# Peptides against a protein of PDB entry 5EIB, part 56

Target 1, 366 residues: chain A of PDB entry 5EIB
Amino acid sequence: VDLEPGTMDSVRSGPFGQIFRPDNFVFGQSGAGNNWAKGHYTEGAELVDSVLDVVRKESESCDCLQGFQLTHSLGGGTGSGMGTLLISKIREEYPDRIMNTFSVMPSPKVSDTVVEPYNATLSVHQLVENTDETYCIDNEALYDICFRTLKLTTPTYGDLNHLVSATMSGVTTCLRFPGQLNADLRKLAVNMVPFPRLHFFMPGFAPLTSRGSQQYRALTVPELTQQMFDSKNMMAACDPRHGRYLTVAAIFRGRMSMKEVDEQMLNVQNKNSSYFVEWIPNNVKTAVCDIPPRGLKMSATFIGNSTAIQELFKRISEQFTAMFRRKAFLHWYTGEGMDEMEFTEAESNMNDLVSEYQQYQDATAD
Target 2, 366 residues: chain A of PDB entry 5EIB as posed
Amino acid sequence: VDLEPGTMDSVRSGPFGQIFRPDNFVFGQSGAGNNWAKGHYTEGAELVDSVLDVVRKESESCDCLQGFQLTHSLGGGTGSGMGTLLISKIREEYPDRIMNTFSVMPSPKVSDTVVEPYNATLSVHQLVENTDETYSIDNEALYDICFRTLKLTTPTYGDLNHLVSATMSGVTTCLRFPGQLNADLRKLAVNMVPFPRLHFFMPGFAPLTSRGSQQYRALTVPELTQQMFDSKNMMAACDPRHGRYLTVAAIFRGRMSMKEVDEQMLNVQNKNSSYFVEWIPNNVKTAVCDIPPRGLKMSATFIGNSTAIQELFKRISEQFTAMFRRKAFLHWYTGEGMDEMEFTEAESNMNDLVSEYQQYQDATAD

## One batch from the design tools (peptide; made by RFdiffusion4, then SolubleMPNN)

Design b1_p11_7_s3 (from b1_p11_7, 5 letters changed)
Fold by OpenDDE base, seed 1:
Structure b1_p11_7_s3 (fold): chain B 366 residues (1-366), chain A 11 residues (1-11)
Amino acid sequence: as target 1 above (366 residues)
Amino acid sequence: KIKSIEEILAL
């Protein structure tokens, strides 16, 4: 789905364009112009019924519908505005199904789009209420990984999207292969989300190696475990050492000893015990899939529910507040039928979310 | 070239 035809043509002409049904390409002609309100109330609202018809048809063809997965950007108007409209409409029609998102967070290091803080804040307000699970993929963190870890002098969108693809493949491993931990979206939610609003995850992937070091580095379970818990490997721009993990899932892929995995996972928890809440027992879950990812002997994927994620929301909130106090660009949103009240409600809900994370960070065992 | 917001919104 897109409001721009050129994006759909790029997908259709791509190496995987033939795996999608032609009738499942739903697209507009005008785009959203990086405006959340165009995506949510005007251009996106004209297209949403056509998308819902496709969603219904595909849902009826499922032997066992678990839920929905949306991949979108929170900085752009289509992914943010139309994406959150679609989430709301799907949740109204399928209230008993899991809503999962891969939400790409905007960064001034990656995009010069000045209104991204508005689009992101308005989107997070919708995601807090209408999703069960959200993977926070932060363009700030992806850029820093490409530059610092992968030693790319000039990271491209292709380099960032490669990290996104590896992460998405990793976190969906348990859904795609039988006999795994979190084998369905509901089990993942039960294990990862102790409080309904605190469903924003920090993903991570290992191995991350520069092209120059790949030839010399052995892939071992200890190295994967150490890299997966390193703050520099988080796909969200926050430091886990500034917060506490509520829950963690680790997914190992490849031929390895389950005993060695369990030993290394216990060792990393013990070394980092100050960064876990003590009042959630057995809050670290581990899975091993014998099937490695393409081109690797082994990998590990991290899913963290951490109170440190508040740093990401604080960054967006600070940028939002600086613009909104000046009413900068606001007329582009109000001209599409938005009220200024929706901005203040979205800001308030994001600040409440930050306060909730801080409360659970400071909580001790009774 | 990332178009200015003004150029993007004028489309």
Scores: peptide ipSAE 0.006, ipTM 0.418, DockQ to the pose 0.033
Fold by OpenDDE base, seed 5:
Structure b1_p11_7_s3 (fold): chain B 366 residues (1-366), chain A 11 residues (1-11)
Amino acid sequence: as target 1 above (366 residues)
Amino acid sequence: KIKSIEEILAL
């Protein structure tokens, strides 16, 4: 789905374009112009019914519908505005199904779109209410991984999207292969989300290795485990050491010893015990899939529900507040039928979310 | 700065 036709043509002409049914390409003509309100109330609202018809048809063809997975950007108008409209409409029609998102957070390091903090804040407000699970994929973190870890001098969207793809493949491993921990979206939510609003995850992937170092790196369970818990491998721009993990899932792929995985996972928890809440027992889950990713002997994917995710929301909130106090660009949103109250409600809800994370960070067992 | 998607698609 897109509000621009050119994006769909690129997907259709791509190496995997034929895996999607032609009738499932729903697109507009005008685009959202990086405006959440155009995505949510005007251009997106004109297209949403056509998308819902496709969603219904595909849902009816499912033997066992678990839920929905959306991949979108929160910086642009289509992914943010129309994406959250679609989430809302699907939630209304399928209230008993899991809503899962891969939400790409904006960064000034990656984009020059001045209104991204508005689009992101308005989107987060919708995601807090209408999703059950949200993987926070931060363009800031992706850029830093590409530059610092992968040693890419000039990261491209292709490089960032490769990390997104690897992460998505990792976190969905348990859904795609039988006999795994969190084998369905609902079990994942039950294990990862102790409180309904606190459903924002920090994903991570290992191995992350520069092209120049790939030939020299042995892949071992200890190295994967260590890298997976390294703050530099988090695909959200948060330091886990500034918060506490509520829950963690680790997904290993490849032929490895389950015993060695369990030993290394216990060792990393013990070394990092100060960064876990003590009042949630058995809050670390581990899965091993014998099927490695293509081109790797083994990998590990990290899913963290950490109170440190508040750093991401604080960053967006600070940028939002700086613009909103000046009413900068606000007329582009109000001209599409939005009220200023929707901005204040979205800001308030995101600040409440930050406060909730802080409360659980400071909570003790006593 | 990362290249825009338009710059990537024009390649």
Scores: peptide ipSAE 0.000, ipTM 0.354, DockQ to the pose 0.020; fails the geometry check
Fold by OpenDDE base, seed 3:
Structure b1_p11_7_s3 (fold): chain B 366 residues (1-366), chain A 11 residues (1-11)
Amino acid sequence: as target 1 above (366 residues)
Amino acid sequence: KIKSIEEILAL
């Protein structure tokens, strides 16, 4: 789905364009112009019914519909505005189904779109209310991984998207292969989301190795485990050492010893015990799938629900507040039918979310 | 044109 045909053409012309049904390509002509309000109230609102018709058709064809997965950006107008409109409409029609998102967070290091803080704040407000699980993929973190870890001197969007794709493949492993932990979206939510609003995850993928170091790196369970829990490996731009994990899931792929995985996962929890809440018992879940990802002998995917994710929301909030106090660019949103109150409500809800994460960070066992 | 995060996700 897009409000611009050019994105759809890029997907169609890509190496995997043929995996999508042509009738499931729903697109507009005018685009959102990086404006959440165009995505949510005008251009996106004109297209949303056509998307919902496709969603209904695909849902009716499912033997067992678990829920929905959306991949979108929060910095643009289409993924943010229309994406959150679509989430809202799907939630209204399918209130008993899981809503899962892969939400890419804006960064000034990657994009010069000045209004990204507005689009992100307005989107987060919708995601807090209308999603059950949100993987926070921060373009800043992806850029830093590409530059620092992968040793890419000039990271491209292609390089960032490879990380996203690896992560998406990792977190969906349990959904795609039978007999795994978190074999459905609801079980994942039950294991990962102790409180309904605290459903924002920091993902990570291992191994991440520079091309120059690949020949020298042994792919071992200890190395995968160590890399997954490294603050530099988080795909959200927050330091897990500044917060506490509410819950963690680790998904290992490839032929490995379950005993070795359990030992390494226990060791990393014990070494990092100060970074876990003590009042959630058995808050680390581990899955092992014998089927490795394409091109790797083994991998591990990390899913962290950490109170440190508040750093991401604080960054967005600070940028939002700096613009909104000046009413900078606000006329582009109000001109599409938005009220200034919607900005204040979105800011308030995001600040409440930050406060909730802080409360649970500071909570002790009674 | 600085590609929107959407263009990043769409690539």
Scores: peptide ipSAE 0.000, ipTM 0.337, DockQ to the pose 0.028
Fold by OpenDDE base, seed 4:
Structure b1_p11_7_s3 (fold): chain B 366 residues (1-366), chain A 11 residues (1-11)
Amino acid sequence: as target 1 above (366 residues)
Amino acid sequence: KIKSIEEILAL
């Protein structure tokens, strides 16, 4: 789905374009112009019913519908505005199904789109209420990984998207291969989401590989485990050491000793015990899949529900507040039928979420 | 150099 035809044509003409049904390409002509309001109330609203018709058709063809997965950006107008509209409409129609998102957080390091903090804040407001699990893929973190870890002097969207694709492949491993932990979206939610609003995940991946560089480095299980828990490998720009893990899932892929994985996972938990809440027992889950990622001998994917994720939301909130206090660019949104109150409500809800994470961070076992 | 939002808002 896109509000621009050019993106859809690029996907269709791409190396995997033939895996998608032609009828499942739904697109507009005008785009959202990086405006959440155009995505949500105007251009996106005109297209949403056509998308829902496809969603219904595909849902009816499923023997067992678990839920939905949306991949979208929060900085643009289409992914943010139309994406959250679509989430809302799907949630209304399928309230018992899991809503999972891969939400790409904007960063000034990656994009010069001034209104990204508005689009992100308005989107997060919707995601708090209408998703069951959200993978926070932060362009700030992706840029920092590319620049600092991968030594890319000028990270491209192609480099960032490579990390996104690796992360998405990692977190979906249990859904794609039988006999794994979190084999369905609901089991993942049950294991990862202790409180309904606290469903924002910090993903991480090891080994980090640049696009076109085959890192032939055979990683060991200890190295994978250490890298997976390293803040530098997190796809969200927050330091886990500034918060506490509520829940963790680790997904190892490749031929390795399960015993060695369990030993290393225990060691990393014990070493980092101060960064876990003590009141959630058995809050670390581990899976091992014998099938490695393509081009790697082994990998590890991390999913963390950490109170440190509040650093990401604080960053967006600070940027939002700085613009909103000046009423900068508001006319672009109000001209599409939005009220300034919706901005205030979205900011408030995101600040409440930050406060909730802080409360659980400070909570001790009685 | 992407100007920080702060630098953009200081204009």
Scores: peptide ipSAE 0.008, ipTM 0.464, DockQ to the pose 0.021

Design b1_p11_7_s4 (from b1_p11_7, 6 letters changed)
Fold by OpenDDE base, seed 2:
Structure b1_p11_7_s4 (fold): chain B 366 residues (1-366), chain A 11 residues (1-11)
Amino acid sequence: as target 1 above (366 residues)
Amino acid sequence: KILSIEEIRAL
């Protein structure tokens, strides 16, 4: 789905364009112009019914519909505005199904779009209320990984998207292969989300490899485990050491010893015990899939529900506040029918979320 | 050719 035809044509002409049904390409002509309000109330609202018709058709063809997975950006107008409109409409029609998102967080290091903090804040407000699980994929973290770890002098969207695709493949492993822990979206939510609003995940991947790198280092289970818990491997720009893990899932892929995995996972928890909440017993879940990712012998994917994620929301909030106090660019949103109250409500809800994470970070076992 | 669900899951 896009409000611009050119993006859809690029997907269709790409190496995987034929995996999608032609009728499932739904697109507009005008675009959102990086404006959440155009995505949510005007251009996106004109297109949403046609998308919902496709969603219904595909849902009716499912033998067992678990839920929905949305991949979108929070900085742009379409992904943020229309994406959250779709989430709301799907939630209304399918209230008992899991809503899962891969939400790409904006960064000034990657995009020059000035209004990204508005789009992100307005989107986070919707995600807090209408999603069950949200993977926070932070363009700032992706850029830093590409630059520092992968030693790419000028990271491209292709480089960032490579990391995203590897991470998405990792976190969906249990859904795609039989006999895994968290084999459905609901089980994942039960294991990962102890409190309904605290459903934002910090993903991570090991080994980190650039696209076209022929030198695949053979990693061991101990090395994978260590890298997976390293802050430098997190796809969200948060330091886990500044917070506490509420829950963790680790997904190992490849031929390895389950015993060795369990031993290494216990060791890393014990070494990092101060970074876990003590009042959630057995809050680390481990899965092993014998099928490695394409081109790798083994990998590990990390899913963390950490109170450190508040750093990401604080960054967005600070940028939002700096613009909103000056009412900078606000007329582009109000001109599409938005009220200033929607901005203040969104900011308030995001600040409440930060406060909730801090409360649980400071909580001790009685 | 549209991939089967099994082919998609194997990716």
Scores: peptide ipSAE 0.027, ipTM 0.618, DockQ to the pose 0.015
Fold by OpenDDE base, seed 5:
Structure b1_p11_7_s4 (fold): chain B 366 residues (1-366), chain A 11 residues (1-11)
Amino acid sequence: as target 1 above (366 residues)
Amino acid sequence: KILSIEEIRAL
């Protein structure tokens, strides 16, 4: 789905274009112009029914519908505005199904789009209410990984999207292969989300290796385990050491010893025990899939529900507040039918979310 | 070569 036709043509002409049914390409003509309000209330609202018709048709064709997975950017108008509209509409029609998102967080290191803080804040407000689980894929973290870890001097969207794809592949492993922990979206939510609003995950991937170092790197379970818990491997720009893990899932892929995985996972928890809440027992889950990702002998994917995710939301909130206090660019949103109150409500809800994470960070066992 | 849906699922 896109509000611009050119994106669909690019997908269709791409190496995977034929995996999607032609009738499932729903697109507009005008685009959202990086405006959440255009995506949510005008251009996106004109297209949403056509998307819902496709969603219904595909849902009816499912033998067992678990839920929905949306991939979108929170910085742009289509992904943020229309994406959250679609989430809302799907939630209304399918209230008993899991809503999962891969939400790409904007960063000024990656994009010069001035209104991204508005689009992100307005989107987060919707995601708090209408999703069950959200993978926070932060463009700032992706950029930093590409630059610092992968040693890419000028990271491209292609480089960032490669990390996104690796992360998505990793976190969906349990859904795609039989016999795994969290084999369905609901089980994942039950294990990962102790409180309904606290459903924002920091994903991580290992191995992250520069092209120059790939040939010299041994891939071992201990190394994967250590890297997976390293803040530098997090796809969200927050330091887990500044918060506490509520829940963790680790997904190992490749031929390895389950015993060795369990031993290393226990060791890393013990070494990092101060970064876990003590009042959620057995809050780390581990899965091992014998099928490695393409081109790797083994990998590990991390899913963390950490109170440190508040750093991401604080960053967006600070950027939002800096613009909103001056009413900068606000007329582009109000001109599409938005009220200034919707901005205040979105800001408030995101600040409340930050406060909730902080509360659980400071909570002790009774 | 366009990947099959099975090849994508195996990724």
Scores: peptide ipSAE 0.024, ipTM 0.551, DockQ to the pose 0.014
Fold by OpenDDE base, seed 4:
Structure b1_p11_7_s4 (fold): chain B 366 residues (1-366), chain A 11 residues (1-11)
Amino acid sequence: as target 1 above (366 residues)
Amino acid sequence: KILSIEEIRAL
């Protein structure tokens, strides 16, 4: 789905374009112009019903529908505005199904689009209310990984998207291969989401490999475990040491000793015990899939529900506030039928979320 | 090579 035809043509002509049904390509002509309001109330609203028709058709063809997975950006207008509209509409129609998202957070390091903080804040407001699970894929973190870790002097969208794809592949492993922990979206939610609003995940991946660079380095289970818990491997620009883990899932892929995995996972928990809440017992879950990712002997994927995720939301909030206090660019949104109150409500809800994370960070066992 | 849906699921 897109509000621009060119993206659909690119997907269709791409290496995997043939795996998608032609009738499942739904697209507009005008785009959203990086405006959440165009995505949510105008251009996107004109297209959403045609998307919902496809969603219904595909849902009816499912033997057992678990839920929905959306991949979108929060900085643009289509992914943010239309994406959140679609989430809302699907949630209304399928209230008992899991809503899962891969939400790409904007960063000034990656994009010069000035209004991204507005689009992101308005989107987060919707995600707090209408998703069950949100993987926060932060362009800030992706850029920093590419630049600092992968030593890419000028990270490209292709480099960032490579990290996104690796992360998405990792976190979906348990859904794609039988006999794993969190084998369905609902089980994942039960294990990862202790409180309904606190469903924003910090993903991480090891080993981090650049596009076209085959890392022939043999990784060990200890190295994978250490890298997976390293803040430098997080796809969200948060330091886990500045917060506390509510829940963690670790997914190992490849031929390895389960015993060694369990030992290393215990060691990393013990070493980092101060960074876990003590009042959620057994809050670290581990899965091992014998099938490695393509081109790697082994990998580890991290899913963290950490109170440190508030750093990401604070960053967006600060950027939002800096523009909103000046009413900069608001006329582009109000001209599409939005009220300034919606901005204030979205900011307030995101600040409340930050406060909730902080409360649970400071909570001690009685 | 275009991957099949089965090949994609196996990634």
Scores: peptide ipSAE 0.024, ipTM 0.639, DockQ to the pose 0.014
Fold by OpenDDE base, seed 1:
Structure b1_p11_7_s4 (fold): chain B 366 residues (1-366), chain A 11 residues (1-11)
Amino acid sequence: as target 1 above (366 residues)
Amino acid sequence: KILSIEEIRAL
């Protein structure tokens, strides 16, 4: 789905474009112009019914519908505005199904779009209420991984999107292969989300290396485990050492010893015990899939529900507040039928979310 | 073997 035809043509002409049904390509002509309100109230609202018709058709064809997965950006108008409209409409029609998202967070290091803080804040407000699970994929963290870890001097959108694809492949492993922990979206939510509003995940993928260091490192379970818990490996721009993990899932892929995995996972928890909440017992879950990713002998994927994620929301909130106090660009949103009150509600809800994370960070076992 | 961008592209 897109409000621009050119992006859909790029997907269709791509190496995997033929895996999608032609009738499932729904697109507009005008785009959203990086405006959330165009995506949510005007251009996106005109297209949403045609998307819902496709969603219904595909849902009826499922033998066992678990839920929905949306991949979108929060900085643009289509992914943010129309994406959150779709989430709302799908949740109204399918209230008993899981809503999962891969939400790409904007960064001024990657994009020059000035209104991204508005689009992101308005989107987060919708995601807090209308999703059950949200993977926070931060363009700032992706850029820093590409630059620092992969030693890319000028990271491209292609380079960032490859990290996204590896992460998406990793976190969906348990859904795609039988006999795994979190084998369905509902089980994942039960294990990862102790409080309904605190459903924003910090993903990570290992191994990550520069081209120059590839030749010299054997992939081992200890190395994967160490890299997966490294703050520099997080795909959300927050330091887990500044917060506490509520829950963690680790997904190992490839032929390895389950005993060695369990030993290394226990060791990393013990070494980092101060960074876990003490009042959620058995809050780290581990899965091992014998099937490695393409081109790798083994990998590990990290899913963290951490109170440190508040650093990401604080960054967006600070940028939002700096613009909104001056009413900068606001007329572009109000001109599309949006109320100024929705900005203040979205800001308030995101600040409440930050406060909730802080409360659980400071909570002790009584 | 730690993943290069080329190996990430091959995922």
Scores: peptide ipSAE 0.027, ipTM 0.569, DockQ to the pose 0.012

